# Peptides against a protein of PDB entry 3C66, part 24

Target 1, 189 residues: chain A of PDB entry 3C66
Amino acid sequence: KSWANLFEKNDFFFRYKFYLEITAYTRGSDEQHLKWSGLVESKVRLLVMKLEVLAGIKIAHPFTKPFESSYCCPTEDDYEMIQDKYGSHKTETALNALKLVTDENKEEESIKDAPKAYLSTMYIGLDFNIENKKEKVDIHIPCTEFVNLCRSFNEDYGDHKVFNLALRFVKGYDLPDEVFDENEKRPSK

## One batch from the design tools (peptide; made by RFdiffusion4, then SolubleMPNN)

Design b1_p11_1_s3 (from b1_p11_1, 3 letters changed)
Fold by OpenDDE base, seed 2:
Structure b1_p11_1_s3 (fold): chain B 189 residues (1-189), chain A 11 residues (1-11)
Amino acid sequence: as target 1 above (189 residues)
Amino acid sequence: ETIVLSPPLPL
């Protein structure tokens, strides 16, 4: 099957039971986020290559478009909460306590000048070569290598108050609502 | 269920 068929949003988030989410976080300027997220996105292909060679991984397919969001983030605690709660349907409702920045509200005085956290999330769909349901696939090594590659590009990216990078293993039924269109139903367990 | 070990979240 051509890679082209995997880039239809509607098929991609229903195709796999498992996903790896890669989220670049920035609490700072939009320019800082653009540089950071762009770097992270540019390295995703290297992570895919490292995942594909693992004996337990049959397929690692990247979704090529990031999901972008931003929140008013007045405190460091709010930024920690975003990083803890984002990327899972089970926990994402906690983000409703924060003001999501939208095209409709971005010019409001209370939002325009507020500190913001920016999020850019990439997805990798995973298929496993697991005959035994008890087999474990350890993805720590390739994921750690990926984080190190991103963080080592510029010393400024070592500032965890501004720049963060998370890799989250998520089941398809626990994907964030943002990956589905309004007319789509999330996968069941 | 298949167990996949993910990296820790950033601190």
Scores: peptide ipSAE 0.047, ipTM 0.693, DockQ to the pose 0.167
Fold by OpenDDE base, seed 1:
Structure b1_p11_1_s3 (fold): chain B 189 residues (1-189), chain A 11 residues (1-11)
Amino acid sequence: as target 1 above (189 residues)
Amino acid sequence: ETIVLSPPLPL
């Protein structure tokens, strides 16, 4: 059975208590982002395999589709702010200070020619096999290996002014609003 | 459960 058939969108973001968010950021062209995000997405399966073999992880399930967004990003500070604030419901309201690029506004002169930050986010649902509150699962190793794998693919991806990659561990109640439909209630604690 | 994933690890 293909992994794709296991995740109806509607239940995935309610099924797990914990998620790993993998976000590829690009401050540059759409073509640069397509190459970068496509590379990152292609490697997510390898990260899942590395997570699944950890003794403290019972399940690591990738969501099959990326979430894509873009913002007008006139400064490097704005780009750093996006990377700091994105991926958590607690902090995502800070992104309201930036202009979200939409299909409705992308042709506006003020947006069309503006510098942009592109975001592609992949989600992994995590179930932990922790019987004792004292057991620590260290996922830093596989996450670091994943980042190194993505960054080492092309020397151009070493430019942190253009290309960034973040891995964020998030609880289901703190997922970004983008993962829920308007009629869906955010998971409670 | 101390899953030591600090906030986005700038790796």
Scores: peptide ipSAE 0.045, ipTM 0.711, DockQ to the pose 0.183
Fold by OpenDDE base, seed 4:
Parts: C-alpha cells; sequence; structure tokens
Structure b1_p11_1_s3 (fold): chain B 189 residues (1-189), chain A 11 residues (1-11)
C-alpha cells in the first residue's frame, strides 16, 4: 500500500483512534539533533513493518512529516520535564513554563546562546483488529527493538543527558495541539 | 477498549 497517499495532513490526525508518537529529543546543538532525529526518522519504516505484522494491528500508517519544536532548556530538570509533559494534550500546557524557540525570538540574545532541547516528533496512525474485545496487542517488543536499534547505531546516542527517544501511545483526542490547525477541532472521546 | 498499550516506555 503506497503510504504516499496518506501524507496529506488533512485527515490523518482524525482518521485513527490511536497513534504512536515517536519523539527524538536532543539537549545539545542543532547539528546533534539533525543527526539524531534523522537517524530515528530513517528507522520509523522498520518499526511500521514490525507493527504491521502483529496480529492485533490491522494498519500502521506513518505520517512522514516530523513536527519540530525547540525550547530553552537551561537544566537537566527542564529536559526531564519536557520529556514527561510533551506528546499529550493533557500535559503539554506545562511546557508553557519554558521558553519556546520561535522564528520570531530565535535571534534574541537570551535565546540564541541558551541551552536548547530540540524535539522531532513523528506519528504512526494505528488501526486495530478489534474482533475480540479482549485481544491485547503488545507493542512493547517492536517498540523496544526500535529504541535499541536507534540507540545502538552510535555510542554517542547512549548518552541520555543529550539524546532521548520516547514512544508514546496516545488516543486521537489526546494528541498535542501542534498536529491540528487553528481552525480544526480536536477529536472528541 | 482494553488495548493495554503500555504506558510511554520511559526510555
Amino acid sequence: as target 1 above (189 residues)
Amino acid sequence: ETIVLSPPLPL
């Protein structure tokens, strides 16, 4: 099935009840983030292939465009907070305590030279074979294999102070606001 | 919908 036809943002975040969010985090340079996020992105197709063969998964469709954000991240605690709060509408409001880097503010002296956390987030829409209400789909194995694959690619990516990778399972109504346009209404429960 | 998809793996 050509994934190419799914790349129109228009209905992707409304099409599925469930999503797997894959976020590459980097507290370091933009160059470090580009390498790390690029690696993670390059492996997402392998994760999709592993998900698609699970009996309980009917469809796993990647959204191919990453969502990019960056925050001023002066401390390790701030970096932990970003990783805890990001990727869910329920918790993302906590990120308002941090300075979001924007095109408008990136040249401000207080932001330009500040330590930053960079985030690249990819989404996989999931459709499940819910024939039997009791079928547990365990995605731990393919997700863990994916993380191990990314982390093992370069020894530097073992440094959790700099490089992090999160896989979050979310419902469509709990997707971050970034995936919706201003005129789009968030999916209801 | 008991898709026990595990909590975010703290990785």
Scores: peptide ipSAE 0.042, ipTM 0.717, DockQ to the pose 0.173
Fold by OpenDDE base, seed 3:
Structure b1_p11_1_s3 (fold): chain B 189 residues (1-189), chain A 11 residues (1-11)
Amino acid sequence: as target 1 above (189 residues)
Amino acid sequence: ETIVLSPPLPL
């Protein structure tokens, strides 16, 4: 089976017990987001390479496509809420307080010209090589290096009011609903 | 249980 057949969406989000979610956030224009998220996406392969060399990591496997969403985001508090609540099934229901932008509603007068937060999320499936349940894997170093690499690319990306980057460690049973198709049952604990 | 230290919070 080619590499491409091993990356069918449905198998990827059931294959691992653990995932690293990388979300690029932009509160601004679609053009600003395309530049920011495209930069972040272009660097994910470097993070994977840094994760794979850690003694406790057996596999770090990126999902090849970002998940994209956008919300009407009238305030800075709404933008902070999105960053706090997004990326976990336990907390994502809080996002229902915001208007999700869809292809069906994007041309509505109340949505078209509204301030928006754009999200692009990349996933890395993780398998750990830990014989003893007491072994610790620290991913802070490679994750911090990744954030610094993305933020240092352009001075404009230092504006946290516009551009943000989150890395979240998530268990497979706590992945966002967006990763599963309607006919797929969420993994059990 | 295996302890995996999560990455830093949103920067």
Scores: peptide ipSAE 0.049, ipTM 0.704, DockQ to the pose 0.166

Design b1_p11_1_s4 (from b1_p11_1, 6 letters changed)
Fold by OpenDDE base, seed 3:
Structure b1_p11_1_s4 (fold): chain B 189 residues (1-189), chain A 11 residues (1-11)
Amino acid sequence: as target 1 above (189 residues)
Amino acid sequence: EVEKLAPPLPR
């Protein structure tokens, strides 16, 4: 059975206590973002393989679809704010200060021609080996290797003003609201 | 605590 058939959206974000979020950021064109996010997404399977071989990780399961969002991002400070606040329920409310681009508003002149930050987020559900609880599983190494792999693919991706890549370790109760349907209750602590 | 894994910026 392909991985795609094992994970329906409805249960994935309730199945694990821990998630790794992989967000590709682009402050530029949609074409730039498509290339960057597509590259990052194409490498996620390699990160999963590196996580699965860690003694403290029982399971690393990728969600099959990225979450896509874009914001009007007039300044570099706004872009830094997006990268700081996105990916956690505790901090995502700060993004309400920015104009979210939607299908309903994307054709408005003020939005159409505005500088944008594009976000593509992949999720990996993590199950840890309880017996090894005494050893902190350091996922920093495989995550750093993954970022270096993505950044080194093209020299253009070295421009941090345009292209960014962040990995965030998040508990299920602190996942962004975007992963839940309107009728779904956020997991409790 | 949400740990943001920032890669070391290549110098």
Scores: peptide ipSAE 0.041, ipTM 0.744, DockQ to the pose 0.549
Fold by OpenDDE base, seed 5:
Structure b1_p11_1_s4 (fold): chain B 189 residues (1-189), chain A 11 residues (1-11)
Amino acid sequence: as target 1 above (189 residues)
Amino acid sequence: EVEKLAPPLPR
């Protein structure tokens, strides 16, 4: 069975205590985002492989589907705010100040032609080797290598005004609301 | 600008 078929969505976000979020951000066109996010997504498997070989990591399990969202993003400050606040339940409420683009509203004149920030988020569930508690598991190396790999693919992806990539380590109870169904309770602390 | 990376894993 492929890893993709092993976990239902609901089980995945309850299975691990820790997650690595990989978010590709684009303030630009949908086409730009599709290219950028598609590139990032295509490289996630390489990050997983690099994480799995770390002595402190027992399991690095990717969730196979990205989470997609987009916001009206009038300013660079709004784009910075999105990148700061997204990916944590503690901070995501700040995004309520922005207009979420939905299938229902995307054709509204005020939204259709508005500047947008697009987000594609991949999740990796992490299980750690408890026995190696004394060893600091530094994921910065593989994460930095991953970011560099994605950014170096095309010179255009060096434009931080348009393209961004963030990796966030989160606890299961601090996952964004988007990963849970309406009837699901967040994992407890 | 420094990319937003995950903090070191908790001990």
Scores: peptide ipSAE 0.049, ipTM 0.751, DockQ to the pose 0.104
Fold by OpenDDE base, seed 2:
Structure b1_p11_1_s4 (fold): chain B 189 residues (1-189), chain A 11 residues (1-11)
Amino acid sequence: as target 1 above (189 residues)
Amino acid sequence: EVEKLAPPLPR
């Protein structure tokens, strides 16, 4: 299939059994988040290249569009909770305790001036050549190198109170609801 | 805060 056919959202999130989620978090301004997420997104191609050359990875295919969300995040504990619970269907229900910022509510006085956590999530679909190999594919190394690359770009990104970066390995059936349209059925196990 | 990284794939 041409590279173009892989960017259809509906096909991408059903095509792979495994995904790598890359989430940039910012508890601060939208401007801070735009800079941080933009940096992270600009480096994803380097991570893909490092994944593709690993023994046991057949395909590492990025979804080119980020998923954007933001929450009212009044406390550091709320920010930690977001980072803990986001990126998995099993745990994302915990985020319902926080106010999701939407186009409909963003101008409400209680939301407009509230502290916010911004999230930008990139996805990489993974296909593995492991069917017959007892060999564990270790993606930790390239993931660590990626995080270090992003964090080292600017000293400000060393402030974990504001800027965070998480890489999560998930199965297709455990992808967040955000990747599916309302009419789409989540992949089965 | 500690960076959350993808663990190595389970066997």
Scores: peptide ipSAE 0.052, ipTM 0.749, DockQ to the pose 0.105
Fold by OpenDDE base, seed 1:
Structure b1_p11_1_s4 (fold): chain B 189 residues (1-189), chain A 11 residues (1-11)
Amino acid sequence: as target 1 above (189 residues)
Amino acid sequence: EVEKLAPPLPR
């Protein structure tokens, strides 16, 4: 079966029990975010390769398209809140306190000139080898190496006030609403 | 600073 059939949105977020979310955050300009997210996205394939060779991981499949979002982010506290609450259905409701930037509202004067946080999120579907119940799969090693690789690429990416990178392990039933279409029912526990 | 890395898989 061609890799192409594995990347259809409708099946991807239902195929796996577990996902790794990789989110690049930028509180700054769209240009800053484009450079940062583009770098992170370009390195995801290397993370997949490192995950696939772990004895406890049967499959690590990337979703090929990033999810893009942006919020009005007037304060550093708002930026910390976004990074804490984003990427889980249980916590994402807290983001409703912020103004989501949309194609419909982006030209509003109050939004156009407002400080923004930009988000680009990549997903990796994970399947684990059940048979070796004894082997602790520690994904922290390849994840840490990935973060270090992205952060070390340019000195500017060391500024945590502007650039952030989060990796979140999420169960399929706790994926953000953005990954499902309006008519799709969230996976059961 | 350890960025928010994914917690280890609960066995």
Scores: peptide ipSAE 0.038, ipTM 0.713, DockQ to the pose 0.115; fails the geometry check

Design b1_p11_2_s1 (from b1_p11_2, 5 letters changed)
Fold by OpenDDE base, seed 5:
Structure b1_p11_2_s1 (fold): chain B 189 residues (1-189), chain A 11 residues (1-11)
Amino acid sequence: as target 1 above (189 residues)
Amino acid sequence: MSETLYSGPVP
């Protein structure tokens, strides 16, 4: 079965206690973001392979569809705030201070021409080995290698003012609201 | 930073 056939959206975010979130950020044009996020997304499978071979990880399963969002991002401070607050239910409400770009408002002149931060987020569900319950799994090495792989692809991706990449380890109950449908209940602790 | 790396405990 292909990865796409292994997971249904409706249960993927309930299957695991832990997730790795991979977010590509772009403060620039949509075209810049499409290139950057497309690159990151194309490399996620390599990260999965590196995670699966870690002794503490039993399963690393990617959700193959990215989550897309964009915000009006007038300042660099706003861009830093987005990167700090996004990806956790505990902190994502801080993003309400920014104008979310939606299909309904994207054509408004004030939004259309505004500086934007674009976000594309990939999720990897993680299952850990029971025998290693007393241990911490260090995913730093595979994650660093992944970031280096993405950043080294093009010199332009070294511009941290435009292109950023975050890998966040998140518990299922702390996943962003975007991963759940309106009728779905967030996993409990 | 342009990158943020996180890790977590085994459950």
Scores: peptide ipSAE 0.045, ipTM 0.691, DockQ to the pose 0.102
Fold by OpenDDE base, seed 1:
Structure b1_p11_2_s1 (fold): chain B 189 residues (1-189), chain A 11 residues (1-11)
Amino acid sequence: as target 1 above (189 residues)
Amino acid sequence: MSETLYSGPVP
């Protein structure tokens, strides 16, 4: 049984105190994003395997479904802002300054022809070994290896103006609103 | 912007 099918959405974002967010960003075409995000998503299992062997990590469980969003992104500064503000409940309200692309508005002329930033986000729930509480678990190494693996796949993915990849460590109470249903209450601090 | 890499503190 693939561990991928073991977690229902409703319990996953309440089960862990800590999450690793993996976000693939693309400022370009939908086709470019599909290729980039698909590559990143295909490598997440390798990252999980590298996290699981760390002495300080008891469990690393990926959520199997990516979260998808896109924004009208007319400038490079807007693209940097998206990358800075996305992935935390504390900062995501800044994204309200940008036009979110939805199925309802995507056919509007002003949105259809606008430059877009696409986001695909994968989540890994983390459980740490209590015995190692005093020792910092350095997840930087496996994360860097993962980024290098994704970026080295194609020379085009080295263009940071188009393609970006962020790995963010987030507490459960600070997860983005997108992971919760309208009727779900965010975990308390 | 370059890749954003974060390390988590062990709780």
Scores: peptide ipSAE 0.037, ipTM 0.689, DockQ to the pose 0.114
Fold by OpenDDE base, seed 3:
Structure b1_p11_2_s1 (fold): chain B 189 residues (1-189), chain A 11 residues (1-11)
Amino acid sequence: as target 1 above (189 residues)
Amino acid sequence: MSETLYSGPVP
């Protein structure tokens, strides 16, 4: 059974109390996003390896599949709003102000040629060594190194108007709705 | 901001 089959989607987002969300953002073409997100996704394993060696981290397990979404994004302010609000159940409702691109609507004239923001999100489940409650786990270093690695790969990825990368620490009860199936109940606090 | 990094204790 492949590693992918050991983590049934349904159990992964209930297994951990904490998650690291890695979102690649692109305000541009689908081709630009494919290159950017593909690069980010290819480096996630390196981040996992760096997290696993931290004394305060017991387990860092990546979810194997990205979550893909896109929004009509007419303005730079809309793009900033997406980056601010995405990745948390508490704030994701603000994204309802934007048109989500779906397979059903992507061919509509108002959507087809509209400026878009593309999102690809990877998840890492985290288990911490609670016994050392006094040890501060600082994930800033490996996260910063990861961002620098991705951004430095190509000069074009330095353009923050087009390409962005966010790493968000999220509690399981505050995961976005996208990670749960319609029949799944969100984890309680 | 376009880049969010978490730094801090385990909550």
Scores: peptide ipSAE 0.039, ipTM 0.683, DockQ to the pose 0.121
Fold by OpenDDE base, seed 2:
Structure b1_p11_2_s1 (fold): chain B 189 residues (1-189), chain A 11 residues (1-11)
Amino acid sequence: as target 1 above (189 residues)
Amino acid sequence: MSETLYSGPVP
C-alpha cells in the first residue's frame, strides 16, 4: 500500500486509539491566523520526529490537512471558553453558545464585522508499544519543546490574548465531530 | 489561557 493511502481521511480517525490534537488559536484577523497557523503546521513534522523516538511510541502519523473553524468571539472570556471546550466531543457542545462562522453566514452584518477566533487543528495518530503497556508515556517534553519553538519564532506570538497553542491528548472515541463525515459513526470506547 | 500540554497513557 502506498504511503499516500495511510493518510486518507476515510480511515485515519478510526485507525488509532489515541491522537495528539494540535490547535492554533487566533483572536484577531484572518491574516494573523494564516501566519500563525501556517507556522504551527510547518513545525508539526518536527514534533512527529520527537514523538517517534520515544520508547513508548511505536508510530506517530500526522494527518496531512488542518481542520479550520472560526467563531464570533466578542469577549476574552469567550476566547478562553473556546480554548477550554474545543477539541473534545465531551465538551464541544459548549461551543454551540457561540456563533460558528460559515460560508452561508459570513456576509451577515452581525458576523462580518464581529471579532473572531480562528482555529486550525492538526492531528497525529499515535500507536504505542505493547511492551510498555504498564508504562505511562510522557509526551510533555516534546510538546513543550514544540510550543516553545512555535512561540519563539516571533515575539508577537507571545501575546496570549491573540495567539494560543494547545496540544491535547485525545482518545479516538472523544475526537471532535468535525473529523467525521456525516455518514461516519464515531468510534466506540 | 495557558497552552494545554498532555501526557498519554499506554493502552
Scores: peptide ipSAE 0.043, ipTM 0.696, DockQ to the pose 0.112

Design b1_p11_2_s2 (from b1_p11_2, 4 letters changed)
Fold by OpenDDE base, seed 4:
Structure b1_p11_2_s2 (fold): chain B 189 residues (1-189), chain A 11 residues (1-11)
Amino acid sequence: as target 1 above (189 residues)
Amino acid sequence: MSETIYSGPVP
């Protein structure tokens, strides 16, 4: 299966009923995030390979473009909130309580030097074998292995105050707004 | 519904 055919955003977020969101979080410097997110992103292919061999998974297709965002994150509680609320349309509105860093505001004095949380999110579209619906596909194992792989790469990545990694199983209708263009209607149930 | 498979500290 050539991943090359999936480079086009066009209908990726409409093709699957289920998605695995992989988000690398960094509360620290941009440099720290670039290293961390880059590592995570570099390992996504390994996760895909592990998912594809599961009997219950028919297809695991990565979307190759990461989604990037950053928030002013003055406290650890804010960082926890970001990790809790991000990645689901149901909860993402809670992030409006935080200042989103944008190209327009990044040079503002209140934002420029503020503590930030950086987010890089990768998506994997999942198709499950219907015949095996009765078989609980345990994606927990490969996901945990993936997290461990990323975390073990550098001792610094064990600092959960700075570096975090979340894998979230999300239905297409609950994907974050960021994956859709303004003119696109999110999938319904 | 989204399910968090893994988030936060490594168990």
Scores: peptide ipSAE 0.041, ipTM 0.713, DockQ to the pose 0.673
Fold by OpenDDE base, seed 5:
Structure b1_p11_2_s2 (fold): chain B 189 residues (1-189), chain A 11 residues (1-11)
Amino acid sequence: as target 1 above (189 residues)
Amino acid sequence: MSETIYSGPVP
């Protein structure tokens, strides 16, 4: 399949058994998030390159369009909860306790002026060269290097109360609902 | 299930 086909949302989230989710979190202004997420997004290609050269990885293909969401986030605990629960279908329902910011409600005064957590998520589809069921691939090093690269870009990104970055390894059947259209069926186990 | 490779602060 050509790289062009990888950008088609329609099958990307059905194409792989495994995905790496890269989520940039910002509890602050939209402007702060735009800078932070933009930086993270700009570096994803470097992570892909590092993943592709691992012997156990056959394919690491990015979905280049970020998924954007934001929540009213009154407290630091809420922000921690978002980071804990987001990125997995199993846990994402916990986010329903927070007010999701939508195009329909974003102009409401109570939402417009509320503290927010912004999320931008990039996805990498993974295919592994697993010779046996006991073989494990360690992606920790490339992922850590990626995080360090992003965090080191600006001193302000050292403020974990504002800026966070998570890399989550997720099976296709446990992808967040956001990646599927309403008419699409989630992959089975 | 999902596995967090990294979350939060830089190690």
Scores: peptide ipSAE 0.041, ipTM 0.717, DockQ to the pose 0.704; fails the geometry check
Fold by OpenDDE base, seed 2:
Structure b1_p11_2_s2 (fold): chain B 189 residues (1-189), chain A 11 residues (1-11)
Amino acid sequence: as target 1 above (189 residues)
Amino acid sequence: MSETIYSGPVP
């Protein structure tokens, strides 16, 4: 099977029990987000390499495409809420309190000129070694190194009012709805 | 359940 077949959306989010979710957040312009998310995305392969060498990790496979979303984000509190609630099926319903920007509504006057939070999310599927099932694999080190790498690229990325980065360990059954097509059923617990 | 590994400012 070609390498390309391993990363088809159709089975990627069903293949693993565990995922690492990497989300770049920007409360600012689309241009700011493009630069920030592009940087983060460009570094994901380095994180994968660091994860793969951990004894407890058998496989770390990145999904090749980011998931993009944007919300009307009028306040800093809204931005904090997005960062808290996004990335888990258990909590994502809280985002319904915010206006999701879509192709259908983006030209509405109330949305067009509104402050926005942009999100780009990358996924890494994780398979752990059976021998280490009882051992807690600590991925904090490579994750922290990744964040530091991204944040250190430009001093402007130190502005947490604008730019944020989160890494979340997520079980397959708790993946956000956005990763599944309308006809796909969420993995069971 | 999900666990946040890191979010927010650089430590």
Scores: peptide ipSAE 0.042, ipTM 0.717, DockQ to the pose 0.690; fails the geometry check
Fold by OpenDDE base, seed 3:
Structure b1_p11_2_s2 (fold): chain B 189 residues (1-189), chain A 11 residues (1-11)
Amino acid sequence: as target 1 above (189 residues)
Amino acid sequence: MSETIYSGPVP
């Protein structure tokens, strides 16, 4: 099997026990989000490189395609809720309170001109060195450096009312439903 | 359990 086949969607999200989710959030225009998410996505390879050199990390493999979604987001509280609840199967049901924007509904009058939150999520599969269980792997440092790197490119990205970036460590059984096809069974604990 | 490594303002 080619290297490319090893990172097919249906296999990638079953291969690892742990994942790092990198989500770029934008409450604004699609154009603003394209610039912000594009920047974040372009830097993910640098984060991978920083993770791979950590003694406690055996493998850090990115899934190369982003997952994209958008919600009607009329308030700042809704935007905070999205950032809190997104990225975990345990909490993502709370997002059902918001209107998901789809190709089918995007032209509806109530949705077309509504304030929106845009999300682009990248995934990194992680395999840890079990023998080094005594050594705590602190991925917080490279993750913080990554966030600082992304936000430093433009002063506009300092506006947290518009632009946000979250890195979430998640177990494979708690991945969002978006990563699985309808015919795929979620990994067990 | 999911753990947020970073979310919110830049440190």
Scores: peptide ipSAE 0.040, ipTM 0.714, DockQ to the pose 0.685; fails the geometry check

